# Peptides against a protein of PDB entry 8RAJ, part 38

Target 1, 54 residues: chain A of PDB entry 8RAJ
Amino acid sequence: LPAENEDPDKAVVDLHRSPPKTKDPDLTPSGIIAKVKAGDMTQETARELLLAMR

## One batch from the design tools (peptide; made by RFdiffusion4, then SolubleMPNN)

Design b2_p19_5_s3 (from b2_p19_5, 9 letters changed)
Fold by OpenDDE base, seed 4:
Structure b2_p19_5_s3 (fold): chain B 54 residues (1-54), chain A 19 residues (1-19)
Amino acid sequence: as target 1 above (54 residues)
Amino acid sequence: SAAALEAEVRAELDEALAE
């Protein structure tokens, strides 16, 4: 199963799909780190997202 | 390598969380 991370905005981020060139501030490297600092994302999910952006 | 990239991303994340 693709790891469906439910973003609170109901955007299913398919980690196996090329990261959408979404100007979504929440899906930027800085936005991901900010979510982890806020406790809204796990460090492991953030690592997977950041790896998928490279 | 994938392992080198994983280590880099982990280090960058750990640094950013330590601030």
Scores: peptide ipSAE 0.081, ipTM 0.619, DockQ to the pose 0.673
Fold by OpenDDE base, seed 5:
Structure b2_p19_5_s3 (fold): chain B 54 residues (1-54), chain A 19 residues (1-19)
Amino acid sequence: as target 1 above (54 residues)
Amino acid sequence: SAAALEAEVRAELDEALAE
């Protein structure tokens, strides 16, 4: 299966949608933290995403 | 540090769930 590199600019993560069971490494807790560290995500967006995954 | 950011995010999550 080609890894769909979902371009981070096109992932409108609907925070109200149940997190897809996406095997997307970028939507793991570690992937989210990596994006914040890279400056590609705000800490607030990371908080909201991690809350929605709990 | 990634570990420091993980700890900060965990602390904020625990605070938000304690309200």
Scores: peptide ipSAE 0.089, ipTM 0.622, DockQ to the pose 0.059
Fold by OpenDDE base, seed 1:
Structure b2_p19_5_s3 (fold): chain B 54 residues (1-54), chain A 19 residues (1-19)
Amino acid sequence: as target 1 above (54 residues)
Amino acid sequence: SAAALEAEVRAELDEALAE
């Protein structure tokens, strides 16, 4: 299988997708904050994700 | 800065949890 180099930076955070069973670095609090800082996520989406992780 | 954004996100989370 070609390792699809899914650029981890292009993972559209689908709020309706079940969290991946794998340690997705993008779904850690630090990963979410990093995406907001990069401009790849809105602050509102980050808030919703971080609240859903509590 | 990362620290400023972390502080903003924490403040919003604290506000959202106080409702």
Scores: peptide ipSAE 0.089, ipTM 0.622, DockQ to the pose 0.062
Fold by OpenDDE base, seed 3:
Structure b2_p19_5_s3 (fold): chain B 54 residues (1-54), chain A 19 residues (1-19)
Amino acid sequence: as target 1 above (54 residues)
Amino acid sequence: SAAALEAEVRAELDEALAE
């Protein structure tokens, strides 16, 4: 049976979904800043996410 | 620096909330 390596990195963050009540480490202020620093997130997307957490 | 990027993002958020 081929293990379908579904790449777990396709967490499509639906920005139109209600602010994530989930303790997703990738959606913490520190996780967002880390993604921007890595080049995996735009500064604009980070701004929108951080505003939605306030 | 992660601290510099955090300060930049905070400054942009503060500006956007002052409008």
Scores: peptide ipSAE 0.089, ipTM 0.622, DockQ to the pose 0.066

Design b2_p19_5_s4 (from b2_p19_5, 8 letters changed)
Fold by OpenDDE base, seed 1:
Structure b2_p19_5_s4 (fold): chain B 54 residues (1-54), chain A 19 residues (1-19)
Amino acid sequence: as target 1 above (54 residues)
Amino acid sequence: ERAALEEEVRRELDRALAE
């Protein structure tokens, strides 16, 4: 089993890439909000991501 | 359903940013 070592800091969501069809918990609406709350994402980036997920 | 999720997310963002 390859180890769960995707550094949570490397989910630089490419705003220009179609949202991965992967159920990445960090790319869920709640995951994006959690990153904003943690200070790991700007409000504007979160807004753009959430709008792109529509 | 999408509009409800968007409004929930918007409210959650507005809340997280107002704290």
Scores: peptide ipSAE 0.130, ipTM 0.666, DockQ to the pose 0.103
Fold by OpenDDE base, seed 5:
Structure b2_p19_5_s4 (fold): chain B 54 residues (1-54), chain A 19 residues (1-19)
Amino acid sequence: as target 1 above (54 residues)
Amino acid sequence: ERAALEEEVRRELDRALAE
């Protein structure tokens, strides 16, 4: 079974980088909100990301 | 569309803080 290398380093959204045009479900507005609900992201970080995607 | 998304996000964040 190929180990799902979830590289934990790929989950760090650099707030200073222009939002990548990544179709990454974790970087969609819904994915950001899901991370806040899961406790994996602060509300302030989510607010900053969502404002940057605007 | 954008204003609706901003309002949805605001409502979902407000909900997540009230839990």
Scores: peptide ipSAE 0.134, ipTM 0.665, DockQ to the pose 0.101
Fold by OpenDDE base, seed 2:
Structure b2_p19_5_s4 (fold): chain B 54 residues (1-54), chain A 19 residues (1-19)
Amino acid sequence: as target 1 above (54 residues)
Amino acid sequence: ERAALEEEVRRELDRALAE
């Protein structure tokens, strides 16, 4: 079965919008941290996203 | 709960930068 390449580029998180109650695992705090650990996200972008979830 | 998550996130980011 082709692994659905969830294009990391389709998570248009509007940093200026209230955090959507997204069920997207890539937009959860844990998903953001996983992307930073994988090298797929910068720490600064992760910080901004996590602050926007605040 | 939120403060614990923020601390976990901070520790994990600090770890990911120290590697």
Scores: peptide ipSAE 0.134, ipTM 0.664, DockQ to the pose 0.091
Fold by OpenDDE base, seed 3:
Structure b2_p19_5_s4 (fold): chain B 54 residues (1-54), chain A 19 residues (1-19)
Amino acid sequence: as target 1 above (54 residues)
Amino acid sequence: ERAALEEEVRRELDRALAE
């Protein structure tokens, strides 16, 4: 059984990168769909948000 | 491109509702 020990020690968080304007990952088309799948958003709200992104 | 994204979204919603 290959133990995938992914060493957690290589997340070099580059503290010098200006915080990307956090496009709320939940407001992306994929994030909206993921919320609907999770039951955290209604299909109608998702439809309205997706239409507003048009 | 927008029409392709709208169609992808529609397919993903239709899948999420068919489960």
Scores: peptide ipSAE 0.122, ipTM 0.666, DockQ to the pose 0.104

Design b2_p19_6_s1 (from b2_p19_6, 9 letters changed)
Fold by OpenDDE base, seed 5:
Formats: C-alpha cells, sequence, structure tokens
Structure b2_p19_6_s1 (fold): chain B 54 residues (1-54), chain A 19 residues (1-19)
C-alpha cells in the first residue's frame, strides 16, 4: 500500500501523473532545485514541476 | 501530510533563489 508520508525527493516529475519507466535523480525535487541554481532551469518551470509532483 | 510539508519547503527554497 502506498504511504501517505512518502518522501517527495524519492519521486520524479511526471506532468501526466503516470508511473515513470525509470527514475531520474535530476528530476527529483532536489535535482530540480539544483538545476535552477546551476542556471539549467528557470524558476518558473521548476515551480510548475514541483507543483505537479505534489 | 509530511509529503506536502516537504514540498512546501522546496517551494519556499525555490522562492528564496534569486530571479
Amino acid sequence: as target 1 above (54 residues)
Amino acid sequence: SEKERRFQEYLEELDALPK
């Protein structure tokens, strides 16, 4: 059974809310933040991705 | 939930970054 208190940093972005075939550490919440800090992603895009993961 | 709380932390961290 899925846990209500799942660690969000274990999840990857999926705008379609479908099970991903593979996990991508660069698409975890922490990875997204890191991309923004590195200039590889806009803050707005990151916000939308994080909200979609929630 | 704990999950929601953690996401809020990420969102706040994101908002704290320079634009």
Scores: peptide ipSAE 0.625, ipTM 0.916, DockQ to the pose 0.584
Fold by OpenDDE base, seed 1:
Structure b2_p19_6_s1 (fold): chain B 54 residues (1-54), chain A 19 residues (1-19)
Amino acid sequence: as target 1 above (54 residues)
Amino acid sequence: SEKERRFQEYLEELDALPK
C-alpha cells in the first residue's frame, strides 16, 4: 500500500492507476512542471496529470 | 497528508505558470 506521506515525485504518470511499463523521469510531478516551463506541455494537461497522480 | 500537501505545492506552482 502506498504511504500517505510518500514523496509524490516518486510517482509516474498513470491515468489509469496501472503498473507502469516504463518509468520516464521527465514524467514525475517535477518533470511535468519542467515540461510546462519549457513549453512542451500545456498547463491544463499538466494539471490533469498531477490530479490523476495525487 | 504530507503527500497531498506536496501535490498542492506542485499545483500552486503550476497555477503560477502561463495558461
Scores: peptide ipSAE 0.626, ipTM 0.916, DockQ to the pose 0.552
Fold by OpenDDE base, seed 4:
Order: sequence, then structure tokens, then C-alpha cells
Structure b2_p19_6_s1 (fold): chain B 54 residues (1-54), chain A 19 residues (1-19)
Amino acid sequence: as target 1 above (54 residues)
Amino acid sequence: SEKERRFQEYLEELDALPK
């Protein structure tokens, strides 16, 4: 059962809508923010990913 | 929830970055 107080940084983006066999640390919420700061991801794409993870 | 609150903080951090 999902926990109401779970840490969002433990979640990763599911790009294929299937259970991921491996976790990409760069696709956690904090990793996404880091990509934007580095210029490797647009602000808009990052927003969409975070909303999908929520 | 606490999870939702934390996500909102990330979204606010995003909005503070250059467009």
C-alpha cells in the first residue's frame, strides 16, 4: 500500500509505463532539478515529469 | 499529504529557475 508520507526522491519516472527493472538516479525529483540546472532538460519537461510522478 | 507537500516544493524550486 502506498504511504502518505513517502519520500518523493525514492520515486523514478516510468518512461515505458511498465515496472522498471533498473532505477535511473538521474530521474528522481532532485535528479530532474539537477538536469535543468545543468541545461540538460527544459523547465517545462521537468515540470511534466514531476507532475507525472506525484 | 507530506508527499504532495514535498512535490510542491520541487515545483516551486523549478519555477524559480530561469525559463
Scores: peptide ipSAE 0.625, ipTM 0.916, DockQ to the pose 0.572
Fold by OpenDDE base, seed 2:
Order: C-alpha cells, then structure tokens, then sequence
Structure b2_p19_6_s1 (fold): chain B 54 residues (1-54), chain A 19 residues (1-19)
C-alpha cells in the first residue's frame, strides 16, 4: 500500500488505470503544471489528469 | 493525508493560471 505521506510528484499519469511501466517526468503533477504554463496543455485537461492521479 | 494536501496545492496552482 502506498504511504500516506507519499510525494504526489512521483506519481505518473495512467490514462488506463493500470500500473505504469515507464516513468515520464512530463506526466508528473509538476510536469503537468509546467506544460500548462508553457502552453503545451490546456488547463482543463491538466485538471482532469491531476484529479485522476490523486 | 499529506499526499492529498499536496494534490490540492497543485489544483489551486492550476486554477490560478490564466485561462
């Protein structure tokens, strides 16, 4: 079981709700925020991803 | 939990960005 104090920035987006086999730093919470700031992702998409990750 | 608290911080940061 994941620890209660686990750092969420170590989580990776999983669109299919399956264990990720690879780690993509651009798909961490911090990476998602960075993409939005850069204009590479919409705010709405980012919100949905973050909600799915928590 | 601390994890949930940190996610809330990310969501708040996201909502503060320009639309």
Amino acid sequence: as target 1 above (54 residues)
Amino acid sequence: SEKERRFQEYLEELDALPK
Scores: peptide ipSAE 0.625, ipTM 0.916, DockQ to the pose 0.585

Design b2_p19_6_s2 (from b2_p19_6, 9 letters changed)
Fold by OpenDDE base, seed 3:
Structure b2_p19_6_s2 (fold): chain B 54 residues (1-54), chain A 19 residues (1-19)
Amino acid sequence: as target 1 above (54 residues)
Amino acid sequence: SAEQARFDEYLEELDAMPK
């Protein structure tokens, strides 16, 4: 089976294609929740961010 | 406001997540 060599460099190329949105999509409320679910952000940090944005 | 209500929903979802 061909090893799907997901070239990690492909992820970097996608960042250059989208114009930099003034707002980090990862800092939207939904993005914050997604990061917590993925283990990329603590629940405590997420709570603080959401409260600050409210 | 409707915007604040959306944040409250996310906070509730966050609190429902396992620690």
Scores: peptide ipSAE 0.580, ipTM 0.891, DockQ to the pose 0.645
Fold by OpenDDE base, seed 1:
Structure b2_p19_6_s2 (fold): chain B 54 residues (1-54), chain A 19 residues (1-19)
Amino acid sequence: as target 1 above (54 residues)
Amino acid sequence: SAEQARFDEYLEELDAMPK
């Protein structure tokens, strides 16, 4: 079973629930881009996140 | 807005990456 994430510094984003509003540096626009460049996130997921945050 | 303009830049950068 997936571990419950209660760490405020490790936010879990659910685009289907609500647009992401997080202070997690890994989920800032620049952080998202960095994850894609590192191969840690798909381009499609990144696009959806950025559009939801816009 | 200025903020939306920044997002547009990120989206453009993202679109320039390989799928």
Scores: peptide ipSAE 0.571, ipTM 0.892, DockQ to the pose 0.657
Fold by OpenDDE base, seed 2:
Structure b2_p19_6_s2 (fold): chain B 54 residues (1-54), chain A 19 residues (1-19)
Amino acid sequence: as target 1 above (54 residues)
Amino acid sequence: SAEQARFDEYLEELDAMPK
């Protein structure tokens, strides 16, 4: 069976280890909101990210 | 701070979305 292709450009942040601090446009506050609106991120995850970045 | 205020705005927008 073919292996699942994960997007190599997708950033994953462990919020429980350290708060995310990145210049990745997909992880900026506005980028996070955009992902939620697009259905690419849960509201809860977005909330945790924004709180950690604050 | 101004930065904190911006985060609060994003959180408010986020909380207005359906879960």
Scores: peptide ipSAE 0.575, ipTM 0.892, DockQ to the pose 0.645
Fold by OpenDDE base, seed 5:
Structure b2_p19_6_s2 (fold): chain B 54 residues (1-54), chain A 19 residues (1-19)
Amino acid sequence: as target 1 above (54 residues)
Amino acid sequence: SAEQARFDEYLEELDAMPK
């Protein structure tokens, strides 16, 4: 049985495939910075995301 | 551009964080 929190529509971003394009507030520049501050994202991943979105 | 400048500010903030 699927997990209660499983979302079949959840997207995964591959930074090495193509630049991410998202309207997800968690992946906005400010959201990315917030994730790093919260320890939910590495600094390196955040840098790559921001550079790809720039 | 102004948009690129905003990203540069975030990158600067990010780089200022402890590794």
Scores: peptide ipSAE 0.567, ipTM 0.892, DockQ to the pose 0.668

Design b2_p19_6_s3 (from b2_p19_6, 11 letters changed)
Fold by OpenDDE base, seed 1:
Structure b2_p19_6_s3 (fold): chain B 54 residues (1-54), chain A 19 residues (1-19)
Amino acid sequence: as target 1 above (54 residues)
Amino acid sequence: DEEAARFERYLEELDSMPA
């Protein structure tokens, strides 16, 4: 189902759905770490994103 | 490479979090 309620200001944190964008503050390396600490992202997803951005 | 070093720090921090 298309996420009809997608907040356009929220970055998709699924690497397979949306590639990481360095210009997106939610997908910066520090932003990714912050999401994990907040419980909003799994450690594994964060690792994959960071490795892809490296 | 300073940028590469920063990424390694982030990975280290991530790996230090509980699984």
Scores: peptide ipSAE 0.559, ipTM 0.885, DockQ to the pose 0.624
Fold by OpenDDE base, seed 5:
Structure b2_p19_6_s3 (fold): chain B 54 residues (1-54), chain A 19 residues (1-19)
Amino acid sequence: as target 1 above (54 residues)
Amino acid sequence: DEEAARFERYLEELDSMPA
């Protein structure tokens, strides 16, 4: 089945799959926190992203 | 550094969420 074209606005970020795009609003620190709160990102992935961005 | 402080606040908020 074609991978459901994830709505680019609802894409799940995987640090191990692709490098973060710092210009993506969904990958800003606040955007990362929002994704975790929405259940669209794990706490551990969010932590790794935030640590890598600082 | 203000940016570093912001990141620490985000990390603290994140760590305060249920696992």
Scores: peptide ipSAE 0.560, ipTM 0.886, DockQ to the pose 0.626
Fold by OpenDDE base, seed 4:
Structure b2_p19_6_s3 (fold): chain B 54 residues (1-54), chain A 19 residues (1-19)
Amino acid sequence: as target 1 above (54 residues)
Amino acid sequence: DEEAARFERYLEELDSMPA
């Protein structure tokens, strides 16, 4: 059973599933860096997101 | 391009983080 425990309060940032929304403050470049520092995002995912934004 | 330079700085910061 896929645990569809999508916590609606968790901004699931998956580049492969959903394109980054520029209106989401958590998906700004600074927000992405903050998530990595907090351990909420992998360095590789963050890199891919940043590369897609430039 | 200043915007491009900003992104490069973020990438550099990201790459400088400990693995």
Scores: peptide ipSAE 0.561, ipTM 0.886, DockQ to the pose 0.640
Fold by OpenDDE base, seed 2:
Structure b2_p19_6_s3 (fold): chain B 54 residues (1-54), chain A 19 residues (1-19)
Amino acid sequence: as target 1 above (54 residues)
Amino acid sequence: DEEAARFERYLEELDSMPA
């Protein structure tokens, strides 16, 4: 039986819903910027995360 | 503070991106 290629659900980062995990490599400052450039995160969310990490 | 300077650079880069 062909394995159903389930597209992995992209994790939506919501600062107000769940605290950011600093151990997540996608939530490093450089990772955050990369997500915005890729269209995977809004500029506003990125700003909030970066300010919270400072 | 080198760490603070790094964050400021990221914020500056972010602000330079189109909204």
Scores: peptide ipSAE 0.560, ipTM 0.886, DockQ to the pose 0.609

Design b2_p19_6_s4 (from b2_p19_6, 10 letters changed)
Fold by OpenDDE base, seed 2:
Structure b2_p19_6_s4 (fold): chain B 54 residues (1-54), chain A 19 residues (1-19)
Amino acid sequence: as target 1 above (54 residues)
Amino acid sequence: DAREAEFERYLEELDALPA
């Protein structure tokens, strides 16, 4: 039986948290867009994140 | 500037996705 390795480290998306000490590729602009395309993030949340990053 | 333009492109791409 293929062990579904659920990668437990889901990046916690917090709009009001201080920038993480480590670079999270899931929180880069391209990573954010990818999450929306995958259905893992709402368009509105993504917009707010991108606006906060610019 | 170039950074602002880059983010505008991301926002445009985002807005083109289904809501």
Scores: peptide ipSAE 0.597, ipTM 0.903, DockQ to the pose 0.641
Fold by OpenDDE base, seed 1:
Structure b2_p19_6_s4 (fold): chain B 54 residues (1-54), chain A 19 residues (1-19)
Amino acid sequence: as target 1 above (54 residues)
Amino acid sequence: DAREAEFERYLEELDALPA
């Protein structure tokens, strides 16, 4: 199967990654909540991210 | 602080989600 081209524009949620210079909508608080609702992120990971962002 | 209050709302919304 052809390797699914990793979308380079897909925001990778990484607590150890430096914050992007530009605002990424996928990394906004609302975006994080949306990822959890979509099943793309665990509630626990989302909590840690939100706490780190405040 | 308005920003802090906003994050508290997000955390509350998050806690209301399953799992």
Scores: peptide ipSAE 0.602, ipTM 0.904, DockQ to the pose 0.644
Fold by OpenDDE base, seed 4:
Structure b2_p19_6_s4 (fold): chain B 54 residues (1-54), chain A 19 residues (1-19)
Amino acid sequence: as target 1 above (54 residues)
Amino acid sequence: DAREAEFERYLEELDALPA
């Protein structure tokens, strides 16, 4: 069954699928940290995003 | 530079979070 439950409002933050957009407040460095704290992003993905933004 | 130092701080904060 295709997991159609991609919530369209849930910004899929996947570095390998979609490059980070600097205009997305959820993809700012502080936003990335907040997502990890909330359990919405893995520490590894967050690290890769931060390194790419550096 | 200052930008690099800022990101190093974020990486340190990230590493301090529980795995």
Scores: peptide ipSAE 0.598, ipTM 0.903, DockQ to the pose 0.728
Fold by OpenDDE base, seed 3:
Structure b2_p19_6_s4 (fold): chain B 54 residues (1-54), chain A 19 residues (1-19)
Amino acid sequence: as target 1 above (54 residues)
Amino acid sequence: DAREAEFERYLEELDALPA
C-alpha cells in the first residue's frame, strides 16, 4: 500500500501568532489562493491574510 | 493605486471560490 507519507512537517500558518511573511512563496497572494483551492487553507484565513498584506 | 487594485482582484477571486 503506498504509504501516503503525510509529511508531518507541514508548516502551519497561524496569522494570529505571527505577522504574515510576504517572502514565503506559499504566502504570496497567488499562493494563498492556491492553498484555498487545494483545501489547505480556509477561505476566512486567506481573506485575513490578503487584507493584512494589502 | 496598482497595488490596491491587485489585492482587490485577489479578494474577488477568493470570494468566487466555493465555501
Scores: peptide ipSAE 0.599, ipTM 0.903, DockQ to the pose 0.687

Design b2_p19_7_s1 (from b2_p19_7, 5 letters changed)
Fold by OpenDDE base, seed 1:
Structure b2_p19_7_s1 (fold): chain B 54 residues (1-54), chain A 19 residues (1-19)
Amino acid sequence: as target 1 above (54 residues)
Amino acid sequence: SKEAEEALEELDEMEEKAK
């Protein structure tokens, strides 16, 4: 099976470096919740992101 | 944002279910 090259350039949104651009679908409130449900994000990280987007 | 507030509420519900 071709290893899906996880493009390593999925910008790890460093919350400490740049506020997540609201244009990234993965960083929308709904996208964040979806990642938590999928196990791809911790609840703690999700909370921090969502608080910054409030 | 309102959407972020709603997502925080959903996250709180998820946390409660995980306890």
Scores: peptide ipSAE 0.626, ipTM 0.908, DockQ to the pose 0.720; fails the geometry check
Fold by OpenDDE base, seed 5:
Structure b2_p19_7_s1 (fold): chain B 54 residues (1-54), chain A 19 residues (1-19)
Amino acid sequence: as target 1 above (54 residues)
Amino acid sequence: SKEAEEALEELDEMEEKAK
């Protein structure tokens, strides 16, 4: 079975570094919440991103 | 957006449950 190369570069979305790319499914409101639930994003960062998307 | 508002409500509930 081909090893799914999960590229370990989980791009930590830093709102202060780059504007959220709306085309990235991981940066949708639901994707942000999923990252928080997975422990891949802080609640504070998620709040800032979601406020910018309101 | 509406989807962002709904996600903020879910986030608020998560924060409240974590206290």
Scores: peptide ipSAE 0.620, ipTM 0.907, DockQ to the pose 0.687; fails the geometry check
Fold by OpenDDE base, seed 3:
Structure b2_p19_7_s1 (fold): chain B 54 residues (1-54), chain A 19 residues (1-19)
Amino acid sequence: as target 1 above (54 residues)
Amino acid sequence: SKEAEEALEELDEMEEKAK
């Protein structure tokens, strides 16, 4: 069975490296909250992103 | 944005429930 290489290089959304692209569906307010709920984003990072989108 | 404000409120509620 091909090992699903879950590429561990899930691009960590670094706020300091790339301004939040408001056009990324994964970085919409709802998408950010969904990532936090899934454990894929910290609450701190989510807060910073959402404040920048306010 | 309004959507970001609503999401911040939801995030605050999540933080309170996690404590």
Scores: peptide ipSAE 0.627, ipTM 0.908, DockQ to the pose 0.691; fails the geometry check
Fold by OpenDDE base, seed 4:
Structure b2_p19_7_s1 (fold): chain B 54 residues (1-54), chain A 19 residues (1-19)
Amino acid sequence: as target 1 above (54 residues)
Amino acid sequence: SKEAEEALEELDEMEEKAK
């Protein structure tokens, strides 16, 4: 199976590039917490995203 | 949002447990 080269830059939610689309299930408050628990997002990035959604 | 506030509380608890 071709290793899907997940561009490591695509996993980084850049707050400056795209506002978190509330329609992305991975960028809901629960989805953000799930990514932190999985080690796919830093606590700092998660905090910034959640504060913007408050 | 309320959901974001609840998630921030969970994140704070995670940070405290990680210290």
Scores: peptide ipSAE 0.626, ipTM 0.908, DockQ to the pose 0.729; fails the geometry check

Design b2_p19_7_s2 (from b2_p19_7, 5 letters changed)
Fold by OpenDDE base, seed 2:
Structure b2_p19_7_s2 (fold): chain B 54 residues (1-54), chain A 19 residues (1-19)
Amino acid sequence: as target 1 above (54 residues)
Amino acid sequence: SKEAEEALEELDEMEEAAK
């Protein structure tokens, strides 16, 4: 079975490591919500990110 | 930001729907 290459470039959003970049689509409010819907981010992490962007 | 506030509202709706 072809190993599905998990795209290694999934930007791990670490709130403690780097401020959210407005240029990163994964760090926009809409991108954050999209990650939550995809199961790639917890609601708690999303909430913390969004509160910092408010 | 306004966009962040709107996203927080959507997140709240998602949380309530999961209860």
Scores: peptide ipSAE 0.626, ipTM 0.911, DockQ to the pose 0.714; fails the geometry check
Fold by OpenDDE base, seed 5:
Structure b2_p19_7_s2 (fold): chain B 54 residues (1-54), chain A 19 residues (1-19)
Amino acid sequence: as target 1 above (54 residues)
Amino acid sequence: SKEAEEALEELDEMEEAAK
């Protein structure tokens, strides 16, 4: 089967493009840290998101 | 938020460990 190139349009959660939906469990402080640890988010993006939630 | 502050501290520790 052709490997569906899942285009890793991993939607880089760009804080500037989509306001963080406070109801998204992936955008909780713990969820943000989990994404950084998984390599799915940069430390810079995580910092910006967390600063906005402080 | 308090949870965001705690997460920022963890992020700082991760950044320091990566240097």
Scores: peptide ipSAE 0.626, ipTM 0.911, DockQ to the pose 0.730; fails the geometry check
Fold by OpenDDE base, seed 1:
Structure b2_p19_7_s2 (fold): chain B 54 residues (1-54), chain A 19 residues (1-19)
Amino acid sequence: as target 1 above (54 residues)
Amino acid sequence: SKEAEEALEELDEMEEAAK
């Protein structure tokens, strides 16, 4: 099966950088929650990201 | 943001459900 090119530009969310006002659906509050529900993000990391976006 | 606040509430509910 062709390895789906995981774009290596997985935006390493630098938790210490102000969340970019990116229209990245994965970095929206709803996208973060979706990742937690999928098991792709820890609750701790999600909390830190969301607090920074508050 | 309001959206982040609502997501934090949902995250709290998820944490409580996992206990």
Scores: peptide ipSAE 0.631, ipTM 0.911, DockQ to the pose 0.715; fails the geometry check
Fold by OpenDDE base, seed 4:
Order: C-alpha cells, then structure tokens, then sequence
Structure b2_p19_7_s2 (fold): chain B 54 residues (1-54), chain A 19 residues (1-19)
C-alpha cells in the first residue's frame, strides 16, 4: 500500500513563537475556530493562540 | 486584534454549548 506521505512539515504551531504574520489561512482567527470545530485543535490551544493575536 | 477578540467570544460560546 503506498505510504501516505503525511508531509511531516505540518507547521508545528510553536505556541511560544510570536504568531507569524503568516498569510496561512490555518493561523487566522477564523482558521483557528474552524480547526476547533473540525476537532483538529483543542479549545485550550485555540484560546492561547487567539489571546496572543488580540 | 478585533478579529481575535470576536473569535475568543465564539470560542466561549462553543465551550458553554459543550457543557
């Protein structure tokens, strides 16, 4: 079976790194909420990221 | 940011709905 190349370069959101002004839609406030709704992020992690972006 | 504040409010509503 072809090994699904899980690209290991899923950007590890370093909680201690200043939120990069990355135009990454996954790191916008709305993108964070979307990940929580999808079950891909915990509410706790989302809260910490959003507080840093406030 | 204002967008982050609005998202925090939505997150609080999600937490209350999960109780």
Amino acid sequence: as target 1 above (54 residues)
Amino acid sequence: SKEAEEALEELDEMEEAAK
Scores: peptide ipSAE 0.630, ipTM 0.911, DockQ to the pose 0.734; fails the geometry check

